# Peptides against a protein of PDB entry 2L9B, part 4

Target 1, 91 residues: chain A of PDB entry 2L9B
Amino acid sequence: ANFLSQKFPELPSGIDVNINMTTPAMMISSELAKKPKEVQLKFLQKFQEWTRAHPEDAVSLLELCPQLSFVTAELLLTNGICKVDDLIPLA
Target 2, 91 residues: chain A of PDB entry 2L9B as posed
Amino acid sequence: ANFLSQKFPELPSGIDVNINMTTPAMMISSELAKKPKEVQLKFLQKFQEWTRAHPEDAASLLELCPQLSFVTAELLLTNGICKVDDLIPLA

## One batch from the design tools (peptide; aimed at target 1 F8 E10 E63)

Design b1_p10_3_s3 (made by RFdiffusion4, then SolubleMPNN; from b1_p10_3, 3 letters changed)
Fold by OpenDDE base, seed 5:
Structure b1_p10_3_s3 (fold): chain B 91 residues (1-91), chain A 10 residues (1-10)
Amino acid sequence: as target 1 above (91 residues)
Amino acid sequence: LIEEYEKVLF
């Protein structure tokens, strides 16, 4: 397991991408969707709590691992927690 | 930047 998988075991493991057939964003969305809803929500909860407790570390992590920003937004949207308009102020 | 990945890293 890589760093992210160890810290947030609810996330999928890294997988090779055939870039001719899909985009990384599409693969992220697809792999996340394979996880049970409860696991998706558990990740969001844990990540939220960790971010609140370690805001500077969270910023650094999101800069180092930009895929995690996409993951978080995707899960918020697909689980109906946020809508696109809710995220616009953060852009 | 996401689109630069050849592997989905989690």
Scores: peptide ipSAE 0.045, ipTM 0.624, DockQ to the pose 0.064
OpenDDE base, seeds 1, 2, 3, 4: peptide ipSAE 0.045, 0.039, 0.042, 0.038; ipTM 0.621, 0.612, 0.628, 0.587; seed 4 fails the geometry check

Design b1_p10_3_s4 (made by RFdiffusion4, then SolubleMPNN; from b1_p10_3 with L2I)
Fold by OpenDDE base, seed 1:
Structure b1_p10_3_s4 (fold): chain B 91 residues (1-91), chain A 10 residues (1-10)
Amino acid sequence: as target 1 above (91 residues)
Amino acid sequence: MIEEFEKVLF
């Protein structure tokens, strides 16, 4: 909590997922699919550039927000940038 | 970056 608030003060609180009705994966896929492809690709580019510039902060963010790893994987797959087999070594 | 997270997730 404290690290995220200090490093990412404008990071939204996210959306609570009722795990009895849906999965986090289903929720993420649904929300991402509402966004234009150009926005999804721009996000991936900006996240990649930021991760290269701030590798330690990127690791800390993904450890605290594991849903962002799923978001990144989903965007890579749905936009045809990679295949599932390309992500297996990163699991 | 944060703005792009908001655009994708919210």
Scores: peptide ipSAE 0.034, ipTM 0.614, DockQ to the pose 0.173
OpenDDE base, seeds 2, 3, 4, 5: peptide ipSAE 0.025, 0.024, 0.025, 0.026; ipTM 0.553, 0.535, 0.545, 0.557

Design b1_p10_4 (made by RFdiffusion4)
Pose (drawn by RFdiffusion4):
Order: sequence, then structure tokens, then C-alpha cells
Structure b1_p10_4 (pose): chain A 91 residues (1-91), chain P 10 residues (1-10)
Amino acid sequence: as target 2 above (91 residues)
Amino acid sequence: NEFYEILEIL
């Protein structure tokens, strides 16, 4: 993964989830949604600028690392910026 | 890295 070792070498793997009692998707929502609204908006706007400045980098990272792909989507959902039906065009 | 700084917001 030379692309990552060059640009994104410190990518987090994610937390370990016991999916015998808790689903990853529900944790994903409660994880981002338990945060104050300012955080999702701060992340998404800051990230929006970073991804505009680096469309290849940002897209390729989302291509390989799904946490961020859906992290962005869940934040879009919790703020009402986008809905699930708006994400299927992306899917 | 700018990206990691942004990621830390979460």
C-alpha cells in the first residue's frame, strides 16, 4: 500500500467491537451522534476543504478505508446534511 | 499531516 505509506501511513484501524451483542452500524451512529453537533460540522467542513484541495488523495483514502467513507455518511445523516437515500447514489 | 489533524477532530 505505497499510496498510504507515502501519504497516509498512520491510518487508524478502528476499535474492536463485540458484534455478538452490538452491531457495528449501531455503534457507528452512537459513536458519531453522541458527539456535540459542533464536532461533526467541524470535521466535515475541515475535511471538505481538505478533500477539495486533495480530491485524488481524499477519494483514494475513502476507496481503501471504509470507516471514513461511512463516518462521513453518518455525520451527514446526524446533521441532516444528507439522508440515507442520498447516500445510495454514492453507493 | 493536515489530514490527521482533521481526523483528530473526531

Design b1_p10_4_s1 (made by RFdiffusion4, then SolubleMPNN; from b1_p10_4, 3 letters changed; failed a check: a repeat of another design)
Amino acid sequence: SEFMEILSIL

Design b1_p10_4_s2 (made by RFdiffusion4, then SolubleMPNN; from b1_p10_4, 4 letters changed)
Fold by OpenDDE base, seed 5:
Structure b1_p10_4_s2 (fold): chain B 91 residues (1-91), chain A 10 residues (1-10)
Amino acid sequence: as target 1 above (91 residues)
Amino acid sequence: SPFMEILSIL
């Protein structure tokens, strides 16, 4: 298992996506939605805690894995934690 | 790219 799988087991496994059948955003959204809400929230909590403790590493990780930014935003929005307007200053 | 797709949410 890679770093992400070990550190954040709540995340879906990465897969190769047939971009002719779907968009990356659609695939990520769909896979996240398959996880129970408790698992989604647990990821957010763990990621928040890790980011606060390791801000430099968090920046590097998000640069390396841009899909994680999408994951985080999607989960914040779909779970009603944030609204779109709350994310604008961070974009 | 996954990075660019985040803009669809915002």
Scores: peptide ipSAE 0.050, ipTM 0.706, DockQ to the pose 0.042
OpenDDE base, seeds 1, 2, 3, 4: peptide ipSAE 0.045, 0.047, 0.046, 0.042; ipTM 0.685, 0.688, 0.685, 0.667; seed 3 fails the geometry check

Design b1_p10_4_s3 (made by RFdiffusion4, then SolubleMPNN; from b1_p10_4, 3 letters changed; failed a check: a repeat of another design)
Amino acid sequence: SEFLEILSIL

Design b1_p10_5 (made by RFdiffusion4; failed a check: a repeat of another design)
Pose (drawn by RFdiffusion4):
Structure b1_p10_5 (pose): chain A 91 residues (1-91), chain P 10 residues (1-10)
Amino acid sequence: as target 2 above (91 residues)
Amino acid sequence: MLEEFEKVLF
């Protein structure tokens, strides 16, 4: 993964989830949604600028690391920026 | 998780 070792070498793997009692998706929502609204908006706007400045980098990272792909989608959902039906065009 | 991505991205 030379692309990552060059540009994104310190990517987090994610937390370990016991999916015998809790689904990852539900944790994903409660994880981002338990945060104050300012955080999702702060991340998405800051990230929006970073991804505009670096479309190849940002897209390729989303290509390989799914947590951010859906992290972004869930933040879009919780703020009402986008809905699930708006994400299927991306899917 | 967001903070960890921020450390890498920004």

Design b1_p10_5_s1 (made by RFdiffusion4, then SolubleMPNN; from b1_p10_5 with M1L L2I; failed a check: a repeat of another design)
Amino acid sequence: LIEEFEKVLF

Design b1_p10_5_s2 (made by RFdiffusion4, then SolubleMPNN; from b1_p10_5, 4 letters changed)
Fold by OpenDDE base, seed 1:
Structure b1_p10_5_s2 (fold): chain B 91 residues (1-91), chain A 10 residues (1-10)
Amino acid sequence: as target 1 above (91 residues)
Amino acid sequence: LIDAFEKVLF
């Protein structure tokens, strides 16, 4: 398992995306939605705690894996934790 | 963000 799967087992397993047919965002949204709500919330909790404890590593990880930024934003929005307006400055 | 995505989701 890769780093993300080991550190955050709540995330779906990685899959290839044919970006010529389906956008990565669509695939990420679909795969995340397959996880139970409690698992989604558990990921957010763990990722928040880890980011607070390791801010420099968190920045590096998000730069290396920009899809993880989308994952986090998507989960915050779909679980009603944030509004779209809250994230506009970060886009 | 979408333009920076790799072909592997996770």
Scores: peptide ipSAE 0.057, ipTM 0.718, DockQ to the pose 0.060
OpenDDE base, seeds 2, 3, 4, 5: peptide ipSAE 0.053, 0.047, 0.047, 0.041; ipTM 0.704, 0.685, 0.680, 0.641

Design b1_p10_5_s3 (made by RFdiffusion4, then SolubleMPNN; from b1_p10_5, 3 letters changed)
Fold by OpenDDE base, seed 1:
Structure b1_p10_5_s3 (fold): chain B 91 residues (1-91), chain A 10 residues (1-10)
Amino acid sequence: as target 1 above (91 residues)
Amino acid sequence: LIDEFEKVLF
């Protein structure tokens, strides 16, 4: 948490998910689905651009925040950009 | 990027 805040000072803190009520995956999927498609696609585009420009930081971010890997995968799948088979080698 | 994260997740 300390390293994350130092490395990515502008990153929101996020919230703790009450796993007794729902799973983190279910909550993420639900929240993502509320966003317009164009907003989802813009996020993917910007994240891709940032990752290309900052590959080491991108790896660090995804290691420290594995939920972001789920977010990215979910958006790729739900928007028909890739299939599950495309993601299997990456997991 | 952070702005886009906030739009999607918050």
Scores: peptide ipSAE 0.276, ipTM 0.836, DockQ to the pose 0.197
OpenDDE base, seeds 2, 3, 4, 5: peptide ipSAE 0.274, 0.272, 0.276, 0.274; ipTM 0.835, 0.834, 0.836, 0.835

Design b1_p10_5_s4 (made by RFdiffusion4, then SolubleMPNN; from b1_p10_5, 3 letters changed)
Fold by OpenDDE base, seed 1:
Structure b1_p10_5_s4 (fold): chain B 91 residues (1-91), chain A 10 residues (1-10)
Amino acid sequence: as target 1 above (91 residues)
Amino acid sequence: FIEELEKVLF
C-alpha cells in the first residue's frame, strides 16, 4: 500500500502462507517462540514507545497489517504481560 | 521498532 511504502519504507515484505498446510497464526507463533525472551520484550518495548509517539500511524499500520496485531497479542500473552480476557475489549 | 520486529520474526 502507498501508506506503508511511504511511512514504513524498511518494513519487511510479508510472505504468503499456504493455508492448506498451516495457518498464519501457527507459523507466526512458531517463529516467535524461537526467539529469546529478551528479544521479544525489546520489540514490545520499542513498539509501545513508537505507538505512543505516533498513535494515528499506529492505527493505520495495524489496520493494514493485522498480522502485526496478532504478533503483539501473542507476545503479550506468552510473556505473561496480559491475559486473554484483558484483550477481549480491544478486539 | 522495525529493527526489533525483524529480530523477532526474521
Scores: peptide ipSAE 0.474, ipTM 0.910, DockQ to the pose 0.194
OpenDDE base, seeds 2, 3, 4, 5: peptide ipSAE 0.473, 0.442, 0.466, 0.473; ipTM 0.909, 0.900, 0.909, 0.910

Design b1_p10_6 (made by RFdiffusion4)
Pose (drawn by RFdiffusion4):
Structure b1_p10_6 (pose): chain A 91 residues (1-91), chain P 10 residues (1-10)
Amino acid sequence: as target 2 above (91 residues)
Amino acid sequence: PFSPVPLPPP
């Protein structure tokens, strides 16, 4: 993964989830949604600028690393910026 | 579309 070793070499793998009692998706929501609204908005706006400045980089990262793809979507959901039905056009 | 690859070690 030369693209990552060059640009994104320190990508986090994610936490380990015991999916015998808790679903990843539910954890994903409670994870981002338990955070103060300022955080999701701060991340998404800062990230929005970064992805505008670097569309290839940002898209390719989302291509390989799904946590961020859905992290962004869940943050869009929790703020009401986008809905699930708005994400299926992306899917 | 998705094409996940193993992450290189930091």

Design b1_p10_6_s1 (made by RFdiffusion4, then SolubleMPNN; from b1_p10_6 with S3N)
Fold by OpenDDE base, seed 1:
Structure b1_p10_6_s1 (fold): chain B 91 residues (1-91), chain A 10 residues (1-10)
Amino acid sequence: as target 1 above (91 residues)
Amino acid sequence: PFNPVPLPPP
């Protein structure tokens, strides 16, 4: 397992996307929804703690893996932790 | 190819 799999085992396994069949956003939402709510919340907690402890590494990671930003936003929204309006400044 | 989960692309 790579760093992400080891550090954040709550995340689903990485998969390729066939853009002729679906969109990356659709697949992200679908895969995340397969995880129990408790697992989703645990990821958010751990990721939040890690980003605060390692802000420079977090920035690099989010630039390297833009899908992680979508993952985080999706989980925050679907679990009712934040609202769409809260994300507008980030767009 | 795009990985929908946050793993580095191959």
Scores: peptide ipSAE 0.104, ipTM 0.720, DockQ to the pose 0.185
OpenDDE base, seeds 2, 3, 4, 5: peptide ipSAE 0.080, 0.062, 0.057, 0.054; ipTM 0.698, 0.674, 0.678, 0.691

Design b1_p10_6_s2 (made by RFdiffusion4, then SolubleMPNN; from b1_p10_6 with P1R S3N)
Fold by OpenDDE base, seed 5:
Order: C-alpha cells, then sequence, then structure tokens
Structure b1_p10_6_s2 (fold): chain B 91 residues (1-91), chain A 10 residues (1-10)
C-alpha cells in the first residue's frame, strides 16, 4: 500500500505492538524471523540495489526511520552475512 | 498502531 510495502514486499506487514510485553527490537526480530530465509535475503538484495541507485534517499530514509537500520543489521547478523564486529565502524 | 516493519514512508 505505502511506498515501502510496494517497493519491498518482502518486509513483514505492520502489526499492533504491546510495548509493555516486549521491545520494538524484539518484535522486529520476531517478525523478520517468521519470513523464509529466501525472502529475508531477497529484501537485503533489493534494499542494497535501491541504496546503490538512490544513496541520498537511502540516507534520508534511514535517518527518518531508524527501525530500518535495525532491520538491516538484524538480517545481516542472523543470516551470517556479517558479524557484530563488522558493524562497529558504522555505529 | 506501531509498525516496526514495514516502516511508514518518509
Amino acid sequence: as target 1 above (91 residues)
Amino acid sequence: RFNPVPLPPP
């Protein structure tokens, strides 16, 4: 429906979150983990390609929507693409 | 409604 859902349909649907029972980070991790590995990797691929083609827009998006940075980092880590130490220079 | 993923458009 919205830009992100249309551009990156591999992302989970938005949900109502009870912040008293969990953290946003935990919910993000949980919802991402429900997607097949292939779908997770497809998102990373598409997001990487979009970022390369639209670097200014990507920076703006990540600044405005910091959850997306967590999404990206979580998927990179859980799929063994990078390690925590690899993210230190970027943090 | 809190949408950790996907995020709203900028």
Scores: peptide ipSAE 0.110, ipTM 0.733, DockQ to the pose 0.174
OpenDDE base, seeds 1, 2, 3, 4: peptide ipSAE 0.095, 0.050, 0.088, 0.073; ipTM 0.713, 0.665, 0.700, 0.723

Design b1_p10_6_s3 (made by RFdiffusion4, then SolubleMPNN; from b1_p10_6 with P1V S3N)
Fold by OpenDDE base, seed 4:
Structure b1_p10_6_s3 (fold): chain B 91 residues (1-91), chain A 10 residues (1-10)
Amino acid sequence: as target 1 above (91 residues)
Amino acid sequence: VFNPVPLPPP
């Protein structure tokens, strides 16, 4: 039993990437899009709430799994919650 | 470690 899979079952399973055929970003976007919109939104809600309650643990998780930063940004963008320009000031 | 999505290339 893994904490992350139990806490965020809305996430897709991990996949090995063949970089000769595609990019990790393309694969992430594709796998996320296979989930229903309500599941995507549920992940965002739960992740936001967990991050507020456990900010230092959230930072550690994103350092361990940097692809989750892309996941979060992609879901925010594709669900119309923020725009690309909203992310620029954070860099 | 659990990989919830594809890993970035090294």
Scores: peptide ipSAE 0.067, ipTM 0.699, DockQ to the pose 0.078
OpenDDE base, seeds 1, 2, 3, 5: peptide ipSAE 0.058, 0.057, 0.050, 0.054; ipTM 0.670, 0.689, 0.671, 0.662

Design b1_p10_6_s4 (made by RFdiffusion4, then SolubleMPNN; from b1_p10_6 with P1S S3N)
Fold by OpenDDE base, seed 5:
Structure b1_p10_6_s4 (fold): chain B 91 residues (1-91), chain A 10 residues (1-10)
Amino acid sequence: as target 1 above (91 residues)
Amino acid sequence: SFNPVPLPPP
C-alpha cells in the first residue's frame, strides 16, 4: 500500500469520474457520504494533524492530488465545521 | 495507482 492508503485509510478508493453521468464534485460528495460520519471526522482530524506537522508536504500533496482540496472543503462544510464564508478569506 | 477519491477525467 502507498503512503496515502496507509496514512489515511479513511479515504474512499478513487475512481475515474464519468462526467456524462455526474460532475466530479458531485461524485466526490457522493463517495464521501458513503463513509460513516465518524470516519469522515477521523480523516479530518488526522489530515489536520499531519498538515500542521508537515505543512510543506501538505502543500505538495494537495498540488499533486487536487481532489483532496475539494474533499477537505466538502467535509468541513457538510459536517458543519465551517461555512462557505469562512473559506473566502483563504481563497 | 491508488487514488484517495474520485478523479476528474483527463
Scores: peptide ipSAE 0.170, ipTM 0.758, DockQ to the pose 0.077
OpenDDE base, seeds 1, 2, 3, 4: peptide ipSAE 0.081, 0.117, 0.074, 0.115; ipTM 0.723, 0.746, 0.704, 0.738

Design b1_p10_7 (made by RFdiffusion4; failed a check: a repeat of another design)
Pose (drawn by RFdiffusion4):
Structure b1_p10_7 (pose): chain A 91 residues (1-91), chain P 10 residues (1-10)
Amino acid sequence: as target 2 above (91 residues)
Amino acid sequence: SEFYEILSIL
């Protein structure tokens, strides 16, 4: 993964989830949604600028690392920026 | 990295 070792070498793997009692998706929502609204908006706007400045980098990272793909989607959902039906065009 | 700084917001 030379692309990552060059640009994104410190990518987090994610937390370990016991999916015998908690689903990853539910944790994903409660994880981002338990945060104050300012955080999702701060991340998404800052990230929006970074991805505009670096469309290849940002898209390729989302291509390989799904946490961020759906992290962005869940933040879009919790703020009402986008809905699930708006994400299926992306899917 | 700017990206990691942004990612840390979460």

Design b1_p10_7_s1 (made by RFdiffusion4, then SolubleMPNN; from b1_p10_7 with Y4L)
Fold by OpenDDE base, seed 3:
Structure b1_p10_7_s1 (fold): chain B 91 residues (1-91), chain A 10 residues (1-10)
Amino acid sequence: as target 1 above (91 residues)
Amino acid sequence: SEFLEILSIL
């Protein structure tokens, strides 16, 4: 329904987080992991292409939706595309 | 953006 869902349908829908049971990061990781690997990779590919074509919009989107930064990093890590050390400069 | 540069490794 929202922009992210429309543009990147590979992403899971937003859900409520019970902080007494888990953390937002853990919840996001869990929801992402429910998607097939090919869907995860497709999101990364589409997001990469879109950010290359629209760098200013990408920055604005990441500022508006900071969870998207986590999503991207998480998918890069869990799919073995980069290592944690590669993300240290961004922390 | 330094973060966006990470995507280049794809």
Scores: peptide ipSAE 0.079, ipTM 0.708, DockQ to the pose 0.057
OpenDDE base, seeds 1, 2, 4, 5: peptide ipSAE 0.073, 0.081, 0.078, 0.078; ipTM 0.706, 0.708, 0.707, 0.701; seed 2 fails the geometry check

Design b1_p10_7_s2 (made by RFdiffusion4, then SolubleMPNN; from b1_p10_7 with Y4M)
Fold by OpenDDE base, seed 3:
Structure b1_p10_7_s2 (fold): chain B 91 residues (1-91), chain A 10 residues (1-10)
Amino acid sequence: as target 1 above (91 residues)
Amino acid sequence: SEFMEILSIL
């Protein structure tokens, strides 16, 4: 298994986007919603801890994999941890 | 593109 799959098994497996039927954002949101809330929160916790311990690696990973930035923001929003207004300064 | 796949699991 790949690094992300092994480190963060709470994430859905990577899949191709069918651009004829949906947008990447819609697909990501749909796949995330299939995971129980407990799993979503567990990912956020683990990712936060890893980011604190490896800030430089985290920045590089998020730059290389922008989908992961969307995942993190989406989960923070949908689980009520932050609101859209909280993310505006970061956009 | 970077969005052709849901997650590029590295």
Scores: peptide ipSAE 0.048, ipTM 0.690, DockQ to the pose 0.059
OpenDDE base, seeds 1, 2, 4, 5: peptide ipSAE 0.034, 0.046, 0.042, 0.047; ipTM 0.650, 0.681, 0.665, 0.686

Design b1_p10_8 (made by RFdiffusion4)
Pose (drawn by RFdiffusion4):
Order: structure tokens, then sequence, then C-alpha cells
Structure b1_p10_8 (pose): chain A 91 residues (1-91), chain P 10 residues (1-10)
């Protein structure tokens, strides 16, 4: 994964989830949604600028690392920026 | 990097 070792070498793997009692998706929502609204908006706007400045980098990272793909989508959902039906065009 | 700084917002 030379693309990552060059640009994104410190990518987090994610937390370990016991999916015998808790689903990853539900944890994903409660994870981002338990945060104050400012955080999702701060992340998404800051990230929006970073991805505009680096469309290849940002897109390729989302291509390989799904946490961020869906992290962005869930933040879009919790703020009402986008809905699930707006994400299926992306899917 | 800028990306990791942004990622740390979460």
Amino acid sequence: as target 2 above (91 residues)
Amino acid sequence: SEFYEILEIL
C-alpha cells in the first residue's frame, strides 16, 4: 500500500467491537452522534476543504479505508446534511 | 499532516 505509506501511513484501524451484542453500525451512529454537533460540523467542513484541495488523495483514502467513508456519511446523517437516500447515489 | 490533524477532531 505505497499510496498510504507515502501519504497516509498513520491510518487508524478502528476500535474492536463485540458484535455478538452490539452491531458496528449502531456503534457507528452512537459514536459520532454522541458527540456535540460542533464536532461533526467542524470535522466535515475542515475535511471538505482538505478533500477539495486533495480530491485524488481524499477519494483514494475513502476508497481503501471504509471507516471514513461511512464516518462522513453518518455525520452527514446526524446533522441532516444528507439522508440515507442521498447516500445510495454514492453507493 | 493536515489530514491527521483534521481526523483528530473526531

Design b1_p10_8_s1 (made by RFdiffusion4, then SolubleMPNN; from b1_p10_8 with Y4M E8S; failed a check: a repeat of another design)
Amino acid sequence: SEFMEILSIL

Design b1_p10_8_s2 (made by RFdiffusion4, then SolubleMPNN; from b1_p10_8 with Y4F E8S; failed a check: a repeat of another design)
Amino acid sequence: SEFFEILSIL

## One batch from the design tools (peptide; aimed at target 1 L11 P55)

Design b1_p11_1 (made by RFdiffusion4)
Pose (drawn by RFdiffusion4):
Structure b1_p11_1 (pose): chain A 91 residues (1-91), chain P 11 residues (1-11)
Amino acid sequence: as target 2 above (91 residues)
Amino acid sequence: ARKLVELLQSL
């Protein structure tokens, strides 16, 4: 994964989830949604600039690392920026 | 992923 070792070498793997009692998706929502609204908006706007400045980098990272792909989508959902039906065109 | 980037940039 030379692309990562060059640009994104310190990517987090994610937390370990006991999916015998809690689903990852539900944790994903309660994880981002339990945060004050300012955080999702701060992240998404800052990230929006970063991804505009670096479309190839940002897209390729989302290509390989799904947490961020759906982290972004869930943040879009919780703020009402986008809905699930708006994400299927992305899917 | 490209579509997501394009969507974000169009917001």

Design b1_p11_1_s2 (made by RFdiffusion4, then SolubleMPNN; from b1_p11_1 with L7F Q9I)
Fold by OpenDDE base, seed 1:
Structure b1_p11_1_s2 (fold): chain B 91 residues (1-91), chain A 11 residues (1-11)
Amino acid sequence: as target 1 above (91 residues)
Amino acid sequence: ARKLVEFLISL
């Protein structure tokens, strides 16, 4: 909570979902999938650039919000950026 | 999380 507020001061409140990883990840992925392909790729590019500039913050974000790891993985897969075999050793 | 970050950066 403190990390998100500090690093993302303009972050909206969002909506309450199940506390597990699966439901939030599915909802986020569903919303992203509604965007045009080029928008999804630009989003992924911006996230990649941010993680390159702030790798420890990116780790902290994914530890705080593990559902985002699922979302990131699904974005990579559905946009043909990587294959399932590439993600298996990342556990 | 760290492994995924490093993988993402490498792409």
Scores: peptide ipSAE 0.678, ipTM 0.945, DockQ to the pose 0.883
OpenDDE base, seeds 2, 3, 4, 5: peptide ipSAE 0.675, 0.673, 0.676, 0.673; ipTM 0.945, 0.945, 0.945, 0.945

Design b1_p11_1_s3 (made by RFdiffusion4, then SolubleMPNN; from b1_p11_1, 3 letters changed)
Fold by OpenDDE base, seed 2:
Order: C-alpha cells, then structure tokens, then sequence
Structure b1_p11_1_s3 (fold): chain B 91 residues (1-91), chain A 11 residues (1-11)
C-alpha cells in the first residue's frame, strides 16, 4: 500500500482538484476556514502532536502532499499563531 | 517539509 493508505487506513476518498499546488491548498484552507476557530485550533494541535510522535512520517506526508504545507501555513497565519516572517526561513 | 515540521513542533 502507498504511504497514505498504510498510515491512514480509514482515510476517505478525495475529490478531484486542479493538478497544481495552489488550488488544492486553497480548497482545503477554504473548507477549514468554514469551521469554528476551536475546530481549526484542535486540528493544528492534533497535527502538532502527531508530528511530534511521528516526525519522519510527518515529513513524508508533507513531501507527498505539499499542499498540506500551504494549508498548515495558512492556518497558522489566519489564527494568529505565527507571523509571515516566521515562515520565510521555512521555504 | 522538515523545516515546517520542526517549526510546527516548536510552537
């Protein structure tokens, strides 16, 4: 099985999006933005906890799904958790 | 990706 199927056995099927980096990220961010702030923060917290427990898997996930890096950055910015200057050196 | 992971964990 591929990485996602192996690590996330209950992962639901996705939907088709434009095959570029920005559109999928924007779509995900838009959907997350529709959620209450507490849900967005819980998402970040759970993702943070998971990355701490599985840092190599987190890196692999973000390499496989680079749109998630954009989503993460957007969530951090929109929720005031970090500033743009904090993200510049991460590029 | 590694830098972002490290940064996320530092927050």
Amino acid sequence: as target 1 above (91 residues)
Amino acid sequence: ARKLVDFLESL
Scores: peptide ipSAE 0.630, ipTM 0.931, DockQ to the pose 0.891
OpenDDE base, seeds 1, 3, 4, 5: peptide ipSAE 0.625, 0.629, 0.629, 0.630; ipTM 0.930, 0.931, 0.931, 0.932

Design b1_p11_1_s4 (made by RFdiffusion4, then SolubleMPNN; from b1_p11_1 with L7F Q9E)
Fold by OpenDDE base, seed 3:
Structure b1_p11_1_s4 (fold): chain B 91 residues (1-91), chain A 11 residues (1-11)
Amino acid sequence: as target 1 above (91 residues)
Amino acid sequence: ARKLVEFLESL
């Protein structure tokens, strides 16, 4: 089984959006931007907590789904949690 | 990916 199927067996199937990473990232970010600020922050906190508990899985997830890196960056920027300059060294 | 993970953890 693939990584997502093994690590998240009860995850819904989802839908195909596009084969590139940019379009999915834009769509996800757009949907998240529709949520209240407190919901966006809660999402980031939960993702952060999961990442701390499962750092290698987090790396694998972001390698498999690079669109999530863009989504995370967008959330950090739009919520004023970090600056663009903070993201440059991460490239 | 690893750098972003580490950065996220540090926030």
Scores: peptide ipSAE 0.647, ipTM 0.937, DockQ to the pose 0.898
OpenDDE base, seeds 1, 2, 4, 5: peptide ipSAE 0.647, 0.647, 0.646, 0.646; ipTM 0.937, 0.937, 0.937, 0.936

Design b1_p11_2 (made by RFdiffusion4)
Pose (drawn by RFdiffusion4):
Parts: sequence; structure tokens; C-alpha cells
Structure b1_p11_2 (pose): chain A 91 residues (1-91), chain P 11 residues (1-11)
Amino acid sequence: as target 2 above (91 residues)
Amino acid sequence: SLLEQFENVLF
């Protein structure tokens, strides 16, 4: 993964989830949604600028690392910026 | 958090 070793070498793997009692998706929501609204908005706007400045980088990262793809979507959902039905066009 | 780790990597 030369693209990552060059640009994104310190990507987090994610937390370990016991999916025998908790689903990843539910944890994903409670994870981002338990945070104060300012955080999702701060991340998304800051990330929005970064992805505008670096569309290839940002898209390719989302291509390989799904946590961020759905982290962005869940943040969009919790703030009401986008809905699930708005994400299926992306899917 | 994972979100904070992404923030540190990206920015």
C-alpha cells in the first residue's frame, strides 16, 4: 500500500468490538453521536476543506479505509446534513 | 477516539 506509506502511513485500525453482543453499526452511531454536536461539525468542515484541497487523496483514502467512509456518513446523519437515503446514491 | 486519530492523521 505505497499510497498509504507515502501519504497516510499512520492510519488507525479501529477499536476491537465484541460483535456477539453489540453490532459494529450501533457502536458506530453511539460513538459519533455521543459526541457534542460541535465535534461532528468541526470534523466534517475541517475534513471538507482538506478533501476539497486533496480530492484524489481524500477519495482514495475513503476507497481503502471504510471507517472514515461511514464515519463521515454517520456524522452527516446525526447532524441531519444527509440522510440514509442520501447515502445510497453514494453506495 | 478513532475520529480524533483520523483528525490527527489528516490534519

Design b1_p11_2_s1 (made by RFdiffusion4, then SolubleMPNN; from b1_p11_2, 3 letters changed)
Fold by OpenDDE base, seed 5:
Structure b1_p11_2_s1 (fold): chain B 91 residues (1-91), chain A 11 residues (1-11)
Amino acid sequence: as target 1 above (91 residues)
Amino acid sequence: SLLEELEKVLF
């Protein structure tokens, strides 16, 4: 079992995306925007807490799943929690 | 849990 299977055994495998219709980033942004704000904020809260408690695992997860970095950044930006300039030092 | 919230956001 790999890291993802260990830490997230119930994580769905995902589905194919028609990249001719939109970029993966745009698809993610679109799907995120469909979620209630409270759901978005709850995820950010839980992810922040988890990251603080498991910083090394968090780094590993984000390295293996760079799309999750985009998700997090997108949610932070769209909810006005931070600005683009705040994220630049992290990239 | 984080996984539960992740599922709500992405799936």
Scores: peptide ipSAE 0.394, ipTM 0.889, DockQ to the pose 0.200
OpenDDE base, seeds 1, 2, 3, 4: peptide ipSAE 0.393, 0.387, 0.393, 0.394; ipTM 0.888, 0.886, 0.889, 0.890

Design b1_p11_2_s2 (made by RFdiffusion4, then SolubleMPNN; from b1_p11_2, 4 letters changed)
Fold by OpenDDE base, seed 4:
Structure b1_p11_2_s2 (fold): chain B 91 residues (1-91), chain A 11 residues (1-11)
Amino acid sequence: as target 1 above (91 residues)
Amino acid sequence: SLLDELEKVLF
């Protein structure tokens, strides 16, 4: 067992990405766009709450799963919650 | 839970 499986035992396994057809970023963006806005906002709300309560684990999760950083940024931007400039301090 | 919502968004 690795750190990720120990800290987040119920985290679903990743799915296969066809890199010959599209980039991972494009695929993620496409899949996110299929979800209702209410579902997207609910995730952001829960992630915000969890991050506040578990900041060290949140950092670890995002370091181990950089795709989740992309997901979060994409949802924040596409839902008009933040602007690109708001992400600069995090780089 | 957060994981439930994550699953709804990505899976």
Scores: peptide ipSAE 0.393, ipTM 0.888, DockQ to the pose 0.197
OpenDDE base, seeds 1, 2, 3, 5: peptide ipSAE 0.392, 0.387, 0.384, 0.392; ipTM 0.888, 0.885, 0.884, 0.887

